# Peptides against a protein of PDB entry 2AUS: the designs that were tried, part 16

Target 1, 323 residues: chain A of PDB entry 2AUS
Amino acid sequence: ADIKREVIVKDDKAETNPKWGFPPDKRPIELHIQYGVINLDKPPGPTSHEVVAWIKRILNLEKAGHGGTLDPKVSGVLPVALERATRVVQALLPAGKEYVALMHLHGDVPEDKIRAVMKEFEGEIIQRPPLRSAVKRRLRTRKVYYIEILEIDGRDVLFRVGVEAGTYIRSLIHHIGLALGVGAHMAELRRTRSGPFKEDETLVTLHDLVDYYHFWKEDGIEEYIRKAIQPMEKAVEHLPKIWIKDSAVAAVAHGANLTVPGIVKLNAGIKKGDLVAIMTLKDELVALGKAMMSTQEMIERSKGIAVDVEKVFMPRDWYPKLW

## One batch from the design tools (peptide; made by RFdiffusion4, then SolubleMPNN)

Design b2_p25_5_s2
Fold by OpenDDE base, seed 2:
Structure b2_p25_5_s2 (fold): chain B 323 residues (1-323), chain A 25 residues (1-25)
Amino acid sequence: as target 1 above (323 residues)
Amino acid sequence: SAAAAAAAARAYFARRLAAARAAEA
């Protein structure tokens, strides 16, 4: 998520009409909720699915979905996409994750040896999925981006770990314990990051949501519930973006593929087959799609399909039909 | 009991996580 992507401008004279669309920070409260994502602090105990069902009851919603399962005992960052934004969770599935873990060692190990061995687990690791995983129990590789030891207290090791999506921290701790020669288990786990969602001022509890919904419905105070819900555009911050002309927005909102003439600006480093976010010049999410060209091909070509549109989010009436 | 050990581990984790966050602030 922290990779700054260069922005290449194709049309520096492209303007946007201020009367069209609804920019993320200017949506009426009902519309903001319909296109919202909650950065939920998931409590330990319930499943991620039970927590989503509770949010739907608290906020009186028909639909919601979560940005990647946390086990019942695992707490922390669970993005929950609401109503019309529910399908944006597909952007969060491949996103990197960060955790803070408590590892308990089954024997005494010198601190220098703990630090040395844990450093060897940075990089590519071989994992076997847990028995309860919906994933076939085949060996697979996963990337560990970093391991930061926060504290060592005898047999207890507190550490931060950044990982590729679908890395099993329980399996990592088991392998660290084997490498140390004494064995280990995961005592506790908290997710501190899921792509663009982290522990910050946007992190809210289920209790906060109950109170904030009450303040809105009974007292007429929308400020708290507005702050507790992020715009759906937050859930695509980590994706490469393509910004399009106002004249192209309605066509894409109707499910038409994005063609090269519709592009105003784009991120560098897009490859054919990448998941990309199609944005307006007001940073509104129009659609998610598959890149059919690289960034370089989108710059050099005058015509052709740039993006195969897979999921439309924007309503068809926010921008006029200009074709 | 296994339940008491799990409760003690959660309480330990919460304290240590809070201390680590306070040292990063």
Scores: peptide ipSAE 0.021, ipTM 0.510, DockQ to the pose 0.936
Fold by OpenDDE base, seed 3:
Structure b2_p25_5_s2 (fold): chain B 323 residues (1-323), chain A 25 residues (1-25)
Amino acid sequence: as target 1 above (323 residues)
Amino acid sequence: SAAAAAAAARAYFARRLAAARAAEA
């Protein structure tokens, strides 16, 4: 999420009609909900699936999905995509995660040794998936981007950790405990970040959602429920983007692959096979797809399939058919 | 226990949902 991507302009004369589409900031409340993502503070106790089922009942929704499972005992940032946005959670699966963890040591270790050993776990680590994971129990590498020790109280170590998607903090703590020679276990875990979603003013509880929905439905006050729901475009902020001509939007919204002539601007560093977000010139999410070309190939070529369109989000009627 | 916490949470949210539905009716 934190990597600023350069924007390369391919067509500097491309304009957008202000009457077409619904920019994220201009959606009526019902449409905003239909294309929304909640930055939920998941409570400890329920499963991520139980929490999604509660949100659906609270907000009277047919569909919702979460941006990556939190275990029942784990609290914090759970992105929940709503209705038409439900499939945008696929963009959040590969996104980096941050956690605050409480590690309990099974013996006394000097603080200097704790700090030194934990610093050695920054970078590439070898992990074995836990038995409860649907993932095959094969050894795999994962990146630990940073470890920040917040507090050490005897055998209790509070730390912040930034990790690659699918890193198991319980396994990390077990390996740290082995390296310290005394053993350790995970006492507490909170997720503080999931890609672009973090602990900020957009973080809401299930209680907040009940109250905000009530204020809207009974009192006619939309402000709270509007602020509690982020536009689906938030869920793709960390992806490489391709911005397309107004004339290409309706075709992509019908499920056509993006061809090179439709590109107005794009991020640098797209590789073949990358997940990319196809955007309008008003920063509306049209679709997610697989890059079939690099950024350089999309600049140099005059024709060909740039993106294999996998998931369309935009309605077919927001932009006119211009083919 | 995690099961007791989950049961308490389910009971709480069930009551809030019943209240919200009663207010829509």
Scores: peptide ipSAE 0.006, ipTM 0.338, DockQ to the pose 0.031
Fold by OpenDDE base, seed 4:
Structure b2_p25_5_s2 (fold): chain B 323 residues (1-323), chain A 25 residues (1-25)
Amino acid sequence: as target 1 above (323 residues)
Amino acid sequence: SAAAAAAAARAYFARRLAAARAAEA
């Protein structure tokens, strides 16, 4: 998520009408909720699906979805996309994750050996999905971006780990234990990051959501519930972006593919096949789609399909039809 | 020994990782 992407301007004269759309900071509270994502601190005990069902009951919502399952015993960062934003979770599923894990060793190992062996697991590792996973049970590679040892107390090793989506920390700890020669198991696990969502001032509990909803509905105070819900655009901060001219917005909102003449600016490093966010010049999410061109092809070409539009989020009426 | 088991495990993972890379290429 922390990859600063260069922004390449293709049309420096493109202006946006301030009367069109609803920028993330200018949505009425009801509309903000309809296009919202909660950075939930999932408690240990419930399933991710039970927690989503509780949020729907607390906030009187018809639809919600989560940005990647946490096991019942696992706490921490669970992005929950609301109502019209529900489908934005597809942007969070492939996003990198961070965890804090407690590993318990089944024997005594010198600290220097623990540190040395855990450092060998930074980089590309082999994993097998567990039996309970919907993922096909084949051996696959996964990236471990970093391992940071926080504390070593005898047989207990507390560490932070950044991983590619679908890396199983329990399997990582098992392999570390084998490499140490004593064996190990995962004692505790907390997710501290899911793409752009982390442990920060936006992290809220289920109790916070109850209280903040009551303050809004009973006392007329919207400030707390507004702060507790992030705009759906937060859920795409880690994706490469393409910003489009106002005259292209309504067509994309109707499900038309983005063509090259609609592009005002774009991130560097887009490859064919990448998931991209199509944005307005006011940083509103129009749609998610598959890049049909690289960044370079989108700059050099005058015509063609730039993005195959897969999921529209923006209502059809926020921008006028100009075709 | 625990050291021999650890060395065998590392060698196993290295071989399996190499085989996985060759199957994804």
Scores: peptide ipSAE 0.019, ipTM 0.417, DockQ to the pose 0.022
Fold by OpenDDE base, seed 5:
Structure b2_p25_5_s2 (fold): chain B 323 residues (1-323), chain A 25 residues (1-25)
Amino acid sequence: as target 1 above (323 residues)
Amino acid sequence: SAAAAAAAARAYFARRLAAARAAEA
């Protein structure tokens, strides 16, 4: 999420009609909910699926999905995409994660040695998926982006860890314990970040959602429920973006692939095969797709398929058909 | 000893990491 991406302008004369579309900040409350994502503080106890089912009941929704499973005992950041936004979770599944973990050591180890050994686990590590995982049980590599020790109290080590998607913190702690020579287990775990979603003012509880929905339905106060739901565009902030002409929006919304002439501006560093967000000039999410060209190829070429469109989000009628 | 167990664990981890990288390449 913190990757600053340069924006390269391809067409500096491209304008947008202010009458077309629904910018993320200007959606009527019903439409905002239909294209929303909740930054939920998942309590310990329930499964991520039970929590999604409760949100659907609270908000009277037909469809929702979560941005990556938390175990029942694990609390913290669970992005929940609503209704028409449900499939935006595809952008969040591959996103980096942050956790705060409590590791309990099975023997006494000097603090200097704990710090030194934990630093050796920054970078590439091996993991085997647990039996309960739907992921094939093969050895695989994963990236640990950083380990920050917050506190050491005897045999208890509180630490923050940034990891590649699908890194198992329980397995990391087990390997740290082996490397210390005493063994260790995971006592507690909280997820503090999932891509662009973190512990901030947007983090809400299930209780907050109950209250805020009642304030809207019974008292006519929409402000609280509006603030509790983020626009779906929040869920793609960490992706490389391609901004398109108004004349290209309706075609992409109908499921056409994005061609090079439709591009107004784009992020630097897009590679062939990357997941990209196709945006309007008003920062509305049109679609997710697979880059078929690099950023450089999209600049240099005058024609060709730039993005293979995998999932459309924008309705077909928000922009006029101009072809 | 705890030190010998730690050294053996590190050496095992390094070998498994090399093998995992070679299998994902």
Scores: peptide ipSAE 0.021, ipTM 0.522, DockQ to the pose 0.022

Design b2_p25_6_s4
Fold by OpenDDE base, seed 1:
Structure b2_p25_6_s4 (fold): chain B 323 residues (1-323), chain A 25 residues (1-25)
Amino acid sequence: as target 1 above (323 residues)
Amino acid sequence: MREELRELARETAARKARLEARAKR
């Protein structure tokens, strides 16, 4: 997620009207909530759906959704998109995830052998989804990006693991245990990252949300609830971006596809079929869509559909119709 | 609800602290 993407400028003379739109840092508190994402520390016990229902009750919301299911017993980073931002979870579902896991071995294994075998599980692994998963129970490949052993204490192995979306850490630990020859099980699991969301100062509990909402509604103090909610633009930081002219914003906000003449600047390395974020020159999220061209094709071509617009977030009235 | 959320927050913090304390050894 932390890869600084190169920005290629197509139109260096493109200006933006400061009176149009609502930049992420300039939203009134009610509008900030309507376009918000909470970096929730999910407690162990409840399902991810129960936690979303609690957030809706606490904050008096009509809609919310989460950026990727955590099992009931698993704690940690659960992005929860609010109200008009609810659909931004589509950017987070395919995002990489990090966990801290405690593996318990069913026999004694030399530390050097533990380290050697766990390193062999970096890269491509074959998994079968568990019975409780809504995913088709076919064998599938998943990437393990890295395994970092934090502690080895006899039969207890604490490790950090970065994985592709939909990798099952319980299944990984089972296969590591088989490769070690003694067997193993997952004793504890916490998610420490989901795409751009990590364990940082933005991480909040359900209890924090209750208190912060109370401070706003009863005491008139909005600062705490404002800090507890991230702008929806945070949920797309890991995606390649395309920045568009003010004259193109209202058309895209009405569901029109982005054409090449509307592009001001874009990230390098976009491929046909990639999920991309369409942004204003004020870094406001207009829409998510599928790239129909590469970055190079978007630079070289004067016309054509650059992005097939799948999900609009921006209201139709933030920018004027200029067509 | 508020008391249940306090208990869940305490459990979450206690589990996090145990994992962090192990990761620092």
Scores: peptide ipSAE 0.163, ipTM 0.788, DockQ to the pose 0.875
Fold by OpenDDE base, seed 2:
Parts: sequence; structure tokens; C-alpha cells
Structure b2_p25_6_s4 (fold): chain B 323 residues (1-323), chain A 25 residues (1-25)
Amino acid sequence: as target 1 above (323 residues)
Amino acid sequence: MREELRELARETAARKARLEARAKR
């Protein structure tokens, strides 16, 4: 998520009409909610699905979805996409995750050995999915991006870990415990990051949502509920982006593939097959799609399908039909 | 529901505070 991507400009003269669309910062509150994502602090106890059901009830919503399951006992960052934004969770499911974990060792181990062994778990690890996972119980490789030991207190090891999506921290701790020779278990786990969503000022509780919704509906105070809901564009910040001409927006919003002439600017390092976000010049999410060209091919070519459009988010009427 | 949500939110905050307090030692 923190990878700064270079922006390559193809058309430096491309302008956007300020009357078209609804930029993320200029949506009326009802529309902001319809295209919203909550950075929820999931409580321990409920399932991620129960929490989503509660949010739907609190905010009077028909649809919502979460950006990656947390186990009932696990707390922390759960992105919840609302209404028309519900499908944006597909961008968050493959995103990297960060956790703070408390590992309890089943025997005494010197601190130097703990540090050395935990460092060996940075990089590629082999995992077996837990019995409760709907995923086939095949061994699979996952990346551990980093392990940061925060504290060692006898048999208790507090650490931060950055991981590839679908890495099981419980399984990681079990394997660390085996490598230490004493065994270990996961005592506590909190997710501190899910792609672009982290522990920051945007992190809200279910209680906050209840109170902020009441302040809006009963007291007419919009500010709190507006701040508690992020624009859906937040959920794609970690993706490579392609910005398109106003004349291309309505076609893409109707489900047409993005062609090269529609591109104004794009991120460097797009590969064929990458998930990309198609944006307006006002940073509105039009669609998600699969890159059919590299960044270089999109620069050099004058024509062809740049992106196979898979999921449209923008309404068909926000921009005029110019075809 | 509202009271249950408040309890759950308090439990989350307490868990967060315990993890953060350990990380500062």
C-alpha cells in the first residue's frame, strides 16, 4: 500500500468539466454513504459477517461487504464497503495485512534465539489453512514481508507482522514455536492494517457509528457520519491507477473496455494481468479491471484495449455520453 | 443491540490499549 507509484502523463492538456461527476470530497451525504467504506475497529467476539449485518442495521443499508475476514476473537481494522461500493472489497481481499500478535511460548528460550528464529520467518513460508477455512487444505506459500519484535517478556513475545493476504498468523506462531523447539500459541491478535486502511483517525467503532448516525438523523449534524465513512476511492489507493478523459468515462461506466485513446495519465509499472483502478481526472473511481497492456504498451500504442473492465462503480449518468 | 455494541466497542478499546501499553515497554 505504501508504494509510491510514478505517474506518467500522456495528455498534459486534458481538462475535466467541473460540472460532471461527484468527486470524493463533494458527494452529498446520502451519496457519500452509497459510495462509502468504513474503516471499522472490529470488536472481539462477533464474526466479521455479524459485524457487517450490524452496520447494515445501524446505517439502514441494503448491502455491505468486508475487505477480509477477521476471526471472532480477532479485533482491529476491518474495511466495510457500503451499498454501491460493496464490490470494492475485491481490491482489498488480495491486499497485504499487518497484525500485532502476542505469542506465548510453551518453554523458556533465550531472547537471542527468539530474535534469530523469528528473523528466519521473514520471506516465504509454507502454510496449511486451518480446518475452519473454506479454502482447500493444501499447503501453500505465503510471504511474510517483515517481523518486528516489539517486546519479549519471558515466554511472551509481542510482535508486529506484515503479511501477504491469507497468511494465517496462528499458523505462523505455531511454526515459530516448533522452530524454537518449545512450541507456541497465539494468545492475542489484532489487525492493524488492511491495504490502505490502518489504525488512524479514520478508525471507528460500532458505537461511534451508532452515535454518529443518531447525530445525523435526530440532530441534523452530518459532520460526524461524513468523517466516519471514507470514500470508496480509499479502497483502491494501493492499486495502480489509470486516469481517463471525460469523453471515455460514460463508456466505461456502461461497461465498455478502456481503449488507449481514453488514457490521460497512468501509473508506472502496470503489467498485463494486473488489477487496476480506472479513475476520472477528479480522482473518482469509475471501474476496476484487468490490464491488457503494460504501462509501456499503453504509452507507445495509439489504439487497442488497455483494460478489460470487470466491475463498474460509477453511475452511468454522472458523465454525459460522448459517443 | 445498542448496549451490546457499546460493550463490544469497550472490549476492543481495552484490547487495543493492552497491546499498545505492551509495545511501549
Scores: peptide ipSAE 0.023, ipTM 0.504, DockQ to the pose 0.836
Fold by OpenDDE base, seed 5:
Structure b2_p25_6_s4 (fold): chain B 323 residues (1-323), chain A 25 residues (1-25)
Amino acid sequence: as target 1 above (323 residues)
Amino acid sequence: MREELRELARETAARKARLEARAKR
């Protein structure tokens, strides 16, 4: 998520009309909610689906979706996309995750051996999905990006772990315990990051949402509920971006594929098949799509389909038809 | 609902604080 992608400018003279669209920070509160994502601190106990149902009830919403299941017993960062933004969660599902985990060892192990063995689990690991997952129980490789040991207290090992989406920390701890020769189990787990969403000032509880919605509806104070909801564009910060001309926005908002002439600037390192965010010059999310060209091909070519548009988010009327 | 959510928030905060307190040792 923190990879600063280089921005390549294709058209340095492209301007945007400030009267068109609704930039993320300039949405009326009702529109902000319709295109919002909550960085929820999911409590332990309820399922991720129960929590989404509670948010819908609290905020009087018809639709919402979450950016990747947390088990009932697991707390922490659960992005919840609202209303018209609900499908932006598809950008978060494949995103890397960070956790803080407490591993309990079933025997005594020297600290040096714990540190050495846990470091060997950085990189590629083989996992079998648990029985309760909607995923076929085939062995699969997953990446562990980093393991940071925070504390070793006898048989209790507290660690931070960055992982590829769909890595099972319970299974990782089980394999670490086997490699240590004593066995281990997951005593506690918290998710501290889900793609661009982390433990920061945007992290809110279900209780906060109840109070903030009340302050808005009963007291007329929108500030708290506005801060509690992030713009949907936050949910795509980790994706490679393509910024388009104002003249291309309405066509893409109508579901047309992005063609090469519509590109103003783009991130470096886009590959064919990548999920990309199509943005306005005001950093508004128009659509998600599949790159049909590399960054280099999008620079060198004068024509062709750059992005196959899979999901439109922007309303059709925010930008005029200029064709 | 509000009281249940308050209790869940307190439990979440208490668990977070225990993990953070261990991470600072």
Scores: peptide ipSAE 0.172, ipTM 0.790, DockQ to the pose 0.912
Fold by OpenDDE base, seed 4:
Structure b2_p25_6_s4 (fold): chain B 323 residues (1-323), chain A 25 residues (1-25)
Amino acid sequence: as target 1 above (323 residues)
Amino acid sequence: MREELRELARETAARKARLEARAKR
């Protein structure tokens, strides 16, 4: 969802001190890595956990985590959050996903019937999580946002699909095959998007990471490894944001809840219970939290807890205590 | 496009095999 969220300004006079914090574009390379996310092109074969372990080995990291499991046989977009950014993956777990899938039909079906039936799978579908999923095996509804048929070659159907997080494409293809009356299976799957991470110039391989880390450590060339790692703020681009005044940053960085007087600007359409990103006026991620108010309540109220702070990312010393 | 996805999958698998071969050295 590349929906540009409207920004409502609550305090148009709020300024930010340029000496405080470390904007995403101004982090020294070591700090950039500590607050980084790799848009990895996961190879087919390894588990997502094995790939995370390899990244930790390649980049000499203590901690990393991935933004949603890809099956061993599945390739493509795997966000890998590094070090102090590791827990930003919690923002990516609920994010929409896009895949390109190859479905193989077990019988001949007219193209017009394939197109018609696949269009009926846009919207809400009922799925059961597979046995191998850590998720409780309850029947659950999932949204299919779109299905785009790219190519039909006899029994082979290549399609793009946008889905809600935790939609199983293998199960979708199985149900499409049943609806077509011939049965089907998933032949190939690639993930082309995970929230804000897509197939673009930021997509890197494990090989690229080896080479770029070598160029940095042996040749002193930071440029490649810097470009290969996105700032952690990339991992929250899809979330509703609340921007806070400089005097509120240190309190939130210490784990205090965000109160309404700290808000400078915010996105429209925040609901109570939404996951929100608390940002500085320099677009630095301070924390993730749960909205305790709607956007409207945050505008209308003069006081109260706006966000229950769940996870702090910003160090406590980047901004001074002004309270 | 099917062949491009298969090529991307083959290339990434070949890159993996090279990485695994280096990690055993």
Scores: peptide ipSAE 0.016, ipTM 0.477, DockQ to the pose 0.062

